# Ledger of designs, part 154: peptides against a protein of PDB entry 3PBP

Target 1, 203 residues: chain A of PDB entry 3PBP
Amino acid sequence: LNEKDLNLILNKSLVMYESLDSTTDVIVKRNVIKQLQFVSKLHENWNSRFGKVDIQKEYRLAKVQGPFTINPFPGELYDYTATNIATILIDNGQNEIVCVSFDDGSLILLFKDLEMSMSWDVDNYVYNNSLVLIERVKLQREIKSLITLPEQLGKLYVISDNIIQQVNFMSWASTLSKCINESDLNPLAGLKFESKLEDIATI
Target 2, 203 residues: chain A of PDB entry 3PBP as posed
Amino acid sequence: LNEKDLNLILNKSLVMYESLDSTTDVIVKRNVIKQLQFVSKLHENWNSRFGKVDIQKEYRLAKVQGPFTINPFPGELYDYTATNIATILIDNGQNEIVCVSFDDGSLILLFKDLEMSMSWDVDNYVYNNSLVLIERVKLQREIKSLITLPEQLGKLYVISDNIIQQVNFMSWASTLSKSINESDLNPLAGLKFESKLEDIATI

## One batch from the design tools (peptide; made by RFdiffusion4, then SolubleMPNN)

Design b2_p27_3_s1
Fold by OpenDDE base, seed 2:
Structure b2_p27_3_s1 (fold): chain B 203 residues (1-203), chain A 27 residues (1-27)
Amino acid sequence: as target 1 above (203 residues)
Amino acid sequence: SAAEEERRKEHEKRVIEAVGRKIESLK
């Protein structure tokens, strides 16, 4: 995710929120609110680390297709603050994993698929989420920063107060990449989405 | 547990579907 993407997501989320009224389905309300909360936290993180983002709010309901969201919703993470975000290359092409850290010490690894689309039919309420939760890694430490190296595919370095840890998710990301590149979903069946955590250095 | 297995299966399904969407978008 970059500034542009975040702005777009935030804008969409705000538009969706403003569309809520007394007749809106409870499930829809809940999801939109949760999404807005999450995006707001991301925005806060962005502002703190990368400078203030100026968002031109465009409240056009005609653009409402559903909020940008993560599937499944991070649940308890909505109550925590996003602290860092990073994008990690998983191949030499364009496939990437998005990582978001939280102040509870959690990392979430996300796959970015398509722009969000949503069915608002109460009888058939379906999300086409733009981000899919692949894995949650609970470090239970204060995460100071996330570092990626372009030459190291599928690896994320997490810096805490006293330690640098490497999160290596190529165990599943290699398969993911292959599936995309070969247009074959079969290798995903039974795949374990478990990253390897390794202590790299003590600070 | 059965519940854990169900969650795992659902998770897998979501991932597969997402990758599927990605693949289609690249065609």
Scores: peptide ipSAE 0.604, ipTM 0.929, DockQ to the pose 0.397
Fold by OpenDDE base, seed 3:
Structure b2_p27_3_s1 (fold): chain B 203 residues (1-203), chain A 27 residues (1-27)
Amino acid sequence: as target 1 above (203 residues)
Amino acid sequence: SAAEEERRKEHEKRVIEAVGRKIESLK
């Protein structure tokens, strides 16, 4: 996930929000609002830490069909603020996992199943879910930073006040990568989406 | 519990479907 992708996600969320009307299903409204709030918090974090992102002022409305960005939306994180974002490669074929941290000490690991593109034509709107929640990791720490190393696939380093922890999700990401590359979904059956946590160093 | 297992299965299904979509998008 880069600045451009974040901008697209935010814009998509805004378009969905703006498309809400009295005829929209209550559940859909709720999900869209939650998604918008989440993305807004993420954007705020991005602006504060990485610089301001230009947001398109003009939006094309689309039909509201549900939450299009993160599915399912982690509703329990509604009251929390995103603190960091990172993208971790899981193979050499450009497959990646997106990680977002929150101020409650949680990490969410997301799979990008589709490109960050959408039809903006109201009449020809196609539902496009771009991020799928794979795992939530509760560290219960104040996360200061997320670090990734290019040569270390499927590994995320989490820096808190007193410790550096490694989150290793290759236990499932290797299978995920294989499934994509071989166009075979069978190995995903029964797969446990649980990352390994290891203390690396005290600080 | 049964509820937990159901949630797990649903989660697995969502992931599988997502990977499926990714595969199709690469064609």
Scores: peptide ipSAE 0.602, ipTM 0.929, DockQ to the pose 0.434
Fold by OpenDDE base, seed 5:
Structure b2_p27_3_s1 (fold): chain B 203 residues (1-203), chain A 27 residues (1-27)
Amino acid sequence: as target 1 above (203 residues)
Amino acid sequence: SAAEEERRKEHEKRVIEAVGRKIESLK
């Protein structure tokens, strides 16, 4: 994710929020609201770290467009602020996982099932959450930075306090990649979405 | 527990569905 992506998500969330009515599914409503809160916090954090970002209002589709939200949004994170965001490649086919850290020391690993831009370009009569929560990792540390290396698939380096930790999620990401590439969902059955944590260094 | 298992199943289902959507989007 970059600034543009974040802005897109924010705008999408805003549009969805404004589109909520009595006929909208309760779960959808909840997710939209929660995501809006989440994205807002992300944006605030982004502005703090990288400078203020001007958000251009996106146009609303005239036709029905499904929501673009995190599914599910972790309730515990409602009161916490996002501190970092990173995108980690899981294969050479440009499949990726999005990671967001929070000030409670948590990481969430998210799967993007749809391209954000596509959500604006294509009519959608089906409500859809485009960011799916795969795993929450509780580090219980002040996360200062998230680092990814392009040559290391499915690995995230977390800098907190005086420790660098590696989060390796290739145990499940490899399966995800395979499923996508082979158009076969069967390998996902019974898969455990548990990342491996390893202390790399003290600083 | 039963509740934990249910949550697990729901989670799995959600992920599977997401991957499914991704696959379809690539066609």
Scores: peptide ipSAE 0.604, ipTM 0.929, DockQ to the pose 0.449
Fold by OpenDDE base, seed 1:
Structure b2_p27_3_s1 (fold): chain B 203 residues (1-203), chain A 27 residues (1-27)
Amino acid sequence: as target 1 above (203 residues)
Amino acid sequence: SAAEEERRKEHEKRVIEAVGRKIESLK
């Protein structure tokens, strides 16, 4: 996820929010609202760290590219603020996991199932996902930074005040990658989406 | 518990569906 992607997500989230009406399914409404809140908080964090991202005036045009929503959105994170974001490669191709940290010490590992440039049926876009929650890792620490190494697939390093921890999710990411590359969903059945957490160093 | 298992199954379903969408997008 980069600035361009964030801007697009924000615009899409705004469009989705504006599309809500009395006929919209309650679950969809909740998801859209949560998405908007999430993206807004992420955007605020991004602006503080990397500069202001402008919202396009004609943001309605982003509607045709489909929604960008997290499903399910973790209810516990509804009122928390995103603190860091990282992208972790899981193979030597194009497959990656997006990780977002929150100020409650949680990490969420997300799978992006759609390309940002893909177009949708305008009438049905609100019912589709773009980010899927794979795993939530509760560290209960103040997360200072997230570090990834391109040579280390499926590994995320989390830096807090006094410790560096490694989150290794290759236990499931390897299967995920294989499924995508081989166009076979069967290996996902019964797969446990549980990362391994290891203390690397005390600081 | 039964409730936990149901949540797990639903989660698995969502992930599988997402991967499916990704696969289709690459064709």
Scores: peptide ipSAE 0.604, ipTM 0.929, DockQ to the pose 0.432

Design b2_p27_3_s2
Fold by OpenDDE base, seed 5:
Structure b2_p27_3_s2 (fold): chain B 203 residues (1-203), chain A 27 residues (1-27)
Amino acid sequence: as target 1 above (203 residues)
Amino acid sequence: SAAAEEAEKAHEQRVIEAVGKKIEARK
């Protein structure tokens, strides 16, 4: 995720929220609201650390085909504040994992099922963009920063007050990458989505 | 537990579906 992507997600979430009406399914309503709150927290955090991202005020009408959400929404993190966000490449084919940290010390690893796009043409099919929750890692630390190294695929460095930890998710990300690149979903069956944690250094 | 297994299955299915969508989007 970059600034542009975050802005798009936020805008889309807002549009979807505004599209809610009495005929909207209760589950959809809930998901949209949760998504909006979540993204808003991300946006707030982004502004504080990376500079202000202005929300585009102009909205276009698009057909709502489904919620743009994190699936499933991490309900336990609903009231927590996102503290950091990072994008980690898992291959050279531009497949990536999004990581978000929270003030409870949790990390969530997310997969983007579709490229972020906002089509405002109501006559065209609008794909439902979503983030899928792959894994939640509970570090139970105050996460100060997330660091990624482009040359290190599927690795995230988490800096807390007293320690630097490496999160390595190539155990499953390699399979994920393979599936995408080979257009074969079979290897995902029975795959464990568990990252490896390693203490790198004490601070 | 049965509930845990169901949750895991659901989780796996969500990931599979997501990857499937990505694959289709890349074609």
Scores: peptide ipSAE 0.588, ipTM 0.918, DockQ to the pose 0.438
Fold by OpenDDE base, seed 1:
Structure b2_p27_3_s2 (fold): chain B 203 residues (1-203), chain A 27 residues (1-27)
Amino acid sequence: as target 1 above (203 residues)
Amino acid sequence: SAAAEEAEKAHEQRVIEAVGKKIEARK
């Protein structure tokens, strides 16, 4: 995810929220609200760290076509503030994992099952954005930074106040990559989505 | 527990579905 993508997600979420009315299904309404809360927190963090992102006004004229969704709907995540975001490559192709950290010290590892796209045509507003929760890692630390190294596939470095930790998810990401690249889902059966956590250095 | 096992299976299925969608999107 980059600034542009985040802005698009926010716009979509806002449009969906604004479209809610008294006739909207309760479950749908709840999901949209929670989604907006999550994205708003993420956006706030992004603005504070990387500068302000202006929300384009064009979204107000757009029609909602499907939601930006996180599957499963993680109710707990919306009660916390996103603190960092990172994208980790899992192969030399185009497959990647999105990681978001929260102020409760947890990390979520997300898979994008659809490529993000958006058309701002008033008559033909189209967007795709879907995320699936693969793993939640609870560090119970104040996460200051997330670092990735392009040459180190499936590895995330988490910097907290006094320690640097490595999250290595190649145990499952290698299989995931293989499945995508070979168009075969069979290896996913029985796969455990558990990352390896290691302390690297004290700081 | 049975509930935990069910949750794990559901999680697995969600991931499988997601990967499936990605595969189809790349075609």
Scores: peptide ipSAE 0.588, ipTM 0.918, DockQ to the pose 0.472
Fold by OpenDDE base, seed 4:
Structure b2_p27_3_s2 (fold): chain B 203 residues (1-203), chain A 27 residues (1-27)
Amino acid sequence: as target 1 above (203 residues)
Amino acid sequence: SAAAEEAEKAHEQRVIEAVGKKIEARK
């Protein structure tokens, strides 16, 4: 995710929110609201760290089913705030995982199933869940920073107050990469989406 | 538990579908 992507997500989330009416399914309403809140918090964090993102104020209403950003939305993180975001390459073919940290010490690892390039239109029913939740990693500490190294595929370094930890998700990301690159979904069957957490250094 | 197994299965299916979408989008 970059600034443009975040802005797009926010815009789409707002459009979805504005499209809600009395006929909208209760579950859909709830999910949209939760997602909007999440994105808003993320946006706030982004602005504080990276500068202001220009948000489009005018939106076209569209028919929407379900949330746009994260599927499923992690309900446990509803009241928490995103603190950091990082993109980690899992291969040399530009396949990547998005990681978002929260102030509860959680990391979520997300997969971008679709490119965030489409706009909403009233005449076009668009259902786009751009981010799919793969794994939640609970660190239970204040996360200060997320670092990724381009030469280290599928690895994320988490900096907290007293420790640097490595999250290694190549156990499943290698398979994921292979599936994408070979256009074969079969290896995903039975795959465990469990990252390895290692202490790298105390600080 | 059965519920946990079902949840994991559902999770797997969601990921598979997502990857499938990505694959199709790249073609």
Scores: peptide ipSAE 0.590, ipTM 0.918, DockQ to the pose 0.424
Fold by OpenDDE base, seed 3:
Structure b2_p27_3_s2 (fold): chain B 203 residues (1-203), chain A 27 residues (1-27)
Amino acid sequence: as target 1 above (203 residues)
Amino acid sequence: SAAAEEAEKAHEQRVIEAVGKKIEARK
């Protein structure tokens, strides 16, 4: 994700939130609120680190754009603030993993399948779960920054108060990449989505 | 546990579906 992507998600979330009324389906309400909570916390962090992000508000009177959300989002993380976001390439074909860190020391690794514009009403809504949770990594420390190196595929460096750690998810990302590039889903069956964590340096 | 196994299967299925969508979108 980049600034443009974040802005798009935020705009969608805000539009959806403002469309909520007493007749809105309970499931839709819940999911919109959860999405907005997540995006708001992410946006707060983004503004603090990178400056003010201007949000363009365009409202359509007709059908509300379908939700763009994370499936599933860990419920316990709604109580915490997103602290960093990074995108990590897993191959040379533009496949990537999105990582978001939280102030509880958690990392979530996300896969973006596609971004589609969908519309819904009270009786008929389509969920666009364009971000899928692959793995949650619990570091149990304050995360100061995330670093990626272009020449190192599927590797994320996490900087905390006293240590730099490497998160290597090529154990499953290589298979994921292969599946996408070869248009074959079979290798995903039974795949273990567990990253390797290694201490790199004490600081 | 049975519940944990079910959750893992559901997780796998979600990932498979997501990758499937990506593949289809690239065609």
Scores: peptide ipSAE 0.588, ipTM 0.918, DockQ to the pose 0.424

Design b2_p27_3_s3
Fold by OpenDDE base, seed 1:
Structure b2_p27_3_s3 (fold): chain B 203 residues (1-203), chain A 27 residues (1-27)
Amino acid sequence: as target 1 above (203 residues)
Amino acid sequence: SAAKKKEEEELEKRVIEAVGNKINSLK
């Protein structure tokens, strides 16, 4: 995702949201709202200029279905709200992991299995983007921010009230990167998808 | 917002510093 693409998605999501009326299907309404929330949070991480889109609380009660369907989505997270999102490079070929945090302190690590494509037809709104769940990391703390550093492949820094923690997923991400680049899934057989969590500093 | 951006920049600086300190402590 580049800034231009993100802005385009945000604008389209806003237009769809504004098109909602009393005749709109409930599922479509929920999907549009989820999409808007997702891209708004993405945008906040890239550009603070667009501010928070005020979405009514009643519509926040949905699983993290952004422009992406998460498959499989952890059922236990349906009752929780996404708080932060980050994208982490795993190689120099621009393969990325998407990380989403929740208000229960969970992190989900996701991979895009399809190219980013969205149908903006209000009458037939379908998410064509699929995210594959790779790992769930349970921190059991309030996550304030997700930080990535340049040239630190496969590392995510999680900031809570009193601690900075590093999530290092290169143990499996290097293999995943190879599989993607070579179009060979065989090396994933038997691979343990478990990231290393390390305390970096108390703040 | 500008305030949020500033907060994120400060957090990033803290992370960079913390990581640097950790690396140096291992040398």
Scores: peptide ipSAE 0.128, ipTM 0.668, DockQ to the pose 0.016
Fold by OpenDDE base, seed 3:
Structure b2_p27_3_s3 (fold): chain B 203 residues (1-203), chain A 27 residues (1-27)
Amino acid sequence: as target 1 above (203 residues)
Amino acid sequence: SAAKKKEEEELEKRVIEAVGNKINSLK
């Protein structure tokens, strides 16, 4: 998710909002409003490299809600709040992974599969969500910041209270990148999505 | 905020330095 994508989603959400009238279905109205609110919050925080995403309880249902619905979503994280979001390049062709941290110390690594879609109600939940969960990394630390370096492909630096840790997911991201660029997803079958953790420095 | 941005920049510098040190230690 980059600024361009966020702007696109925001604009789309605005257009949908402006299209609401008295004949619009109540569920649609609710979903559009929630979409706009959520995207607006993301946009406001986007200027921060370390954007905090507070997913309000009202958006939490049995299924993940929001414009960036994630499938599958770890059920354990429903009770937790997203704390940081980052985008990590995996190649020079602008393929990227989205990472979200939670207040339980978990990181989720996500891939943008489809256009961001609305899902704000259980009754209209879309199984094929816009973001696909690739990996969950449990750090069990309070995550203060997520940092990426442009020259460090497929690497995420996690800053906690006293440590900088590197999450290196190039073991699988290189294959993913190749698959995307070659339009062949077959090599992903049987691929182990396990990132490497390394302590970089104590701070 | 400006303060937050500054903090982010400082953290980035720390990461860059740490990574650099790590790379150099492996040479």
Scores: peptide ipSAE 0.088, ipTM 0.606, DockQ to the pose 0.016
Fold by OpenDDE base, seed 5:
Structure b2_p27_3_s3 (fold): chain B 203 residues (1-203), chain A 27 residues (1-27)
Amino acid sequence: as target 1 above (203 residues)
Amino acid sequence: SAAKKKEEEELEKRVIEAVGNKINSLK
């Protein structure tokens, strides 16, 4: 995600929050509020690593802020804090997965919202979010850093105090890339979104 | 910070080295 994309996602999230009123469904309202509270932690981390995002003064003073919303909401991560963010290329067409680590040792793999991408998850609640949750990976260790190598598509390296691990998600990301490029979601039917973990080296 | 950037660069070098060693060990 570049600064321009982040600003677009942020604006979308803020518009969604502003749309909440007395006629809004209670479940939708709760989900939006929870997501904004959740992503506010991400926003603090994001600003520290990628530079401060220019947010309108009116929103800074009066509203909870987040750079994006996640669909579906990972409720179990609500109380945890984001520690690292990385972007990984999955093809030469500039399709990217966003990875966020948390202080519980979890990784979430996210994709930018596309009109076609929201249709693959029937469990999604009725709202347009800026990011789609694809997978959660539980490492159960303190994550020090996330490293990507430009020559290795669909691979993320996770560094803890004593080990380097590879997360390889090309088992599903190659199919996702094809679906995006061809504007056809049919190949995703029945696909299991499970990444492979491998130990690379002890530190 | 400059210190954090330097640390990240060193970690990246370690990852590249580790990946290279792993690949070579499998050949």
Scores: peptide ipSAE 0.302, ipTM 0.799, DockQ to the pose 0.016
Fold by OpenDDE base, seed 2:
Structure b2_p27_3_s3 (fold): chain B 203 residues (1-203), chain A 27 residues (1-27)
Amino acid sequence: as target 1 above (203 residues)
Amino acid sequence: SAAKKKEEEELEKRVIEAVGNKINSLK
C-alpha cells in the first residue's frame, strides 16, 4: 500500500458516502460511514508520516464504487479508532503486509487483494474485497508507534509506553511470499496465520 | 507534523538499540 493506493481508497469511500440519501438502508449507511471513518483515519496517519496526499477528483466522477474494504472485517473494530499504520516488507520482491493498529490495542495484518463486486442487498451487505484480513493480534496496550526495520523482513515493532514488542509473522509470511512469487496458493492451505510475540525491551 | 516525524525517528533509534541489545543478550 502506497500513497497512491491510499488516495484511491479514500476517493472510493468518499464516492460511496456521497451516494447516501434518505432512502438508503440504515445498515448500508452505517457500514459506509464506518468504512469512511476508518479510511479517513488511515489517510490521516499516512499523511502524518509521509506528508499530505492530494485527493484526485477524477475518481469521484467515475462509476459509483464501493469503499476500499477489508474482508472479513472484524465487526467489533468498527467501534474503535485506527491509531497507526505501517507497511512491512515480507520479501525483497516488494510484497508487503499492511498493519493497522487500533485504540483497543489490536493489530490487524492485511494484504492487498483484487477488488470484488459489492452487494448492497439489504439483507446481505457485501464489502468490496480490496484488503484481506490475514491476522488480528490483540496486544491490549496503548500503541504509541509502529516501527519497521528494512533489514528485518516480516517483523513489526510495536511501541507502547513501557515496552517494545516484536511481532514476527515470518512463520506464515515466508509461505505467502513464495505463493505470490510462484503464483501458487496451494501451500497456504492449512497454514496457520499466527504471529509470534516477543518482548524486546522495557522502555 | 514535524514533531511527530522527529518522535518517530527517536523511537526508531530506540528500537534499533533495543534489538541490538536483545540479539547480544541471546549469546
Scores: peptide ipSAE 0.311, ipTM 0.803, DockQ to the pose 0.016

Design b2_p27_3_s4
Fold by OpenDDE base, seed 5:
Structure b2_p27_3_s4 (fold): chain B 203 residues (1-203), chain A 27 residues (1-27)
Amino acid sequence: as target 1 above (203 residues)
Amino acid sequence: MEEEEKKEKELEKIVIEAVGKKIEALK
């Protein structure tokens, strides 16, 4: 994901928002608004010309649920600034995870390519999505850079002032990749979307 | 752009070296 891709996603989200009218289902309206807020916040951090979209606080709050359910931007991160972005391959195909870091030391893991979402909760039902929030990782450190290695699938290296840490999400990403490629969602049942953190070196 | 690319390559090198040391320490 780069600035061009983010702009494309923002435009798509704006089009969805503009399509809302009095006949639109209430749940759909809420989900679209939540998505727009999420994308808008990301875009603001890239010095966007579109400025900040003001949405009610209630529509900003969300919990991490799963890879096939759209999750709006976590309310806790609303006032924080995105600092870095990275794309990590999870297989030899086109499936990849997008990671965004924030100035509070949080990482969010997003899936880029889902056009359809399943509803794990009635309140989170959507017909279409641009990004899917999978996991939030709280490092509580100032993140200087995000590094990926081409030969290491599903691994992200986070560099802070004094430490290099590895984020390994293959515990769930391998299953996700399989589900997508085989069009079988059964293996997602009971899957924990929790990445492993490991200290690599002190610097 | 060129300076940013150089910086990224330097960081990649640091990560590769650190990972290598970690692997050796686990053996």
Scores: peptide ipSAE 0.280, ipTM 0.780, DockQ to the pose 0.016
Fold by OpenDDE base, seed 1:
Structure b2_p27_3_s4 (fold): chain B 203 residues (1-203), chain A 27 residues (1-27)
Amino acid sequence: as target 1 above (203 residues)
Amino acid sequence: MEEEEKKEKELEKIVIEAVGKKIEALK
């Protein structure tokens, strides 16, 4: 995801919000609103021309959404602001993980909800811009930047004020990649989605 | 945009250097 993509998602989210009416399912309404909120928060980091969208409190009980539709979304992140976004390649087939950082020091690792990942949707809702939450990593640090290196698959470097940390998620991403490429989700059963954290350097 | 790109490149260099040092230390 880049700024252009985020803007596009924001616009789509706004259109979706504006399309809501009294006949719309309550869950759908909530999800759309949460998506809009999340995207809006992300957009604030890019000095966007888009103003803050004021969303009524009644919709706060909705499952939190990311820049796309994130399922499941960690409810506790609803009140936090996204700070950085990065995409990390997990294979040579150009499968990617989307990582979003928050101001609480959390990282969420997301996969674009392709047809195969739709089966992971707990609510079985199909959205045009869906992301599947794979893992939440709690660093409890102020994240300044997310860096990826060429040819380093499944590795994310997190820069905080005093440390560079590596997040290595190839332990599960390799399996995920295989599942995607082979169109077989069976290997995901029982897979532990836990990334390895390693300190690289003190700054 | 140019300043942000420059900053990103600088950060990449820092990470590359740090990773390189760590790899060398593990040998």
Scores: peptide ipSAE 0.285, ipTM 0.783, DockQ to the pose 0.016
Fold by OpenDDE base, seed 3:
Structure b2_p27_3_s4 (fold): chain B 203 residues (1-203), chain A 27 residues (1-27)
Amino acid sequence: as target 1 above (203 residues)
Amino acid sequence: MEEEEKKEKELEKIVIEAVGKKIEALK
């Protein structure tokens, strides 16, 4: 995911929002609003002008895991701003996790696969499911930078003022990769989506 | 653009060095 891709998603989300009227299903309206808010927050690091959409509490409710259109953004993060974005390869087949950091020290890990995200949502009211929320990691520190290393699959390095930490999500990402490659979601049943945190160095 | 790329490369170098040291310490 790059700035151009984000802009494209934002524009699509805006068009979808503008298409809403009094006859639109309430659930559809809610999902579109959630998507728009999520994308707008991601875009704040490039353009802060759209960052303040007033969304009622009912529309801010999100689960830890789910498709982008239904549960794209944790409600707690609506008051915070996205600070960094990174993409991490999880296999040699070009499957990627998108990581977004926030100014509260939270990380969200998102999967970029439209087809798989649709498979997870039996109540899909909106067809723009390019991202799936997989995990939220709370570091509770100011994140300065996100770094990835090309030769290290499923690893993200978080740089703060005094520490480099590794986020290793291969515990679940390897299974996810297998599911994608085999077109079988069964191995995800019962899988715990919890990344491992490790201190690498003090700086 | 060039300054941002340079900064990113510098940070990458720092991470690579730190990771290398950590791996060596665990052996």
Scores: peptide ipSAE 0.284, ipTM 0.780, DockQ to the pose 0.016
Fold by OpenDDE base, seed 2:
Structure b2_p27_3_s4 (fold): chain B 203 residues (1-203), chain A 27 residues (1-27)
Amino acid sequence: as target 1 above (203 residues)
Amino acid sequence: MEEEEKKEKELEKIVIEAVGKKIEALK
């Protein structure tokens, strides 16, 4: 994913974000996990029957039934299982980033794009209940838990077997928040979606 | 469900403590 693509997707997402209900977090979390598990399973089944397939192409073409779409979805993550999900506030206006961890140690940071609705129609799959990929963070460790702390905006704490790490995405989330709240997408131009990782403690 | 909530709360405490220690160490 290049920066230009992300900006385009985010611009679209911001326009649509106003239709989202911030109260749907728990349901969103559950549905995202279920969707990811379902997609992963489908991918595994596909690979077993038809050999190695370009996941990205198939993701676009696959009649994936489920509540959510992730656009663009990292194709390689189809081979992995989602392990944890967290929602992180980026401002006091209840704008949120969704984070999903995978068993390969990857984190994906997602932004809500479309109004939450069940998507079953292939033709509408890309347009309904969409989560936009902002960033993928590769931690290369087994993620045990994702923790958010009250009043710590744009910070996610990742707990592994031996370490607590902070993922700080306020470098871009503050700008995103501003864009959402002001309905101005201009500040997204040239924005780098790169989070900062910091070791908090060894455990 | 109760066990999971308890585990999560415990982890939150661990994180809070760790963060606190780090902040103190930076001061």
Scores: peptide ipSAE 0.290, ipTM 0.778, DockQ to the pose 0.017

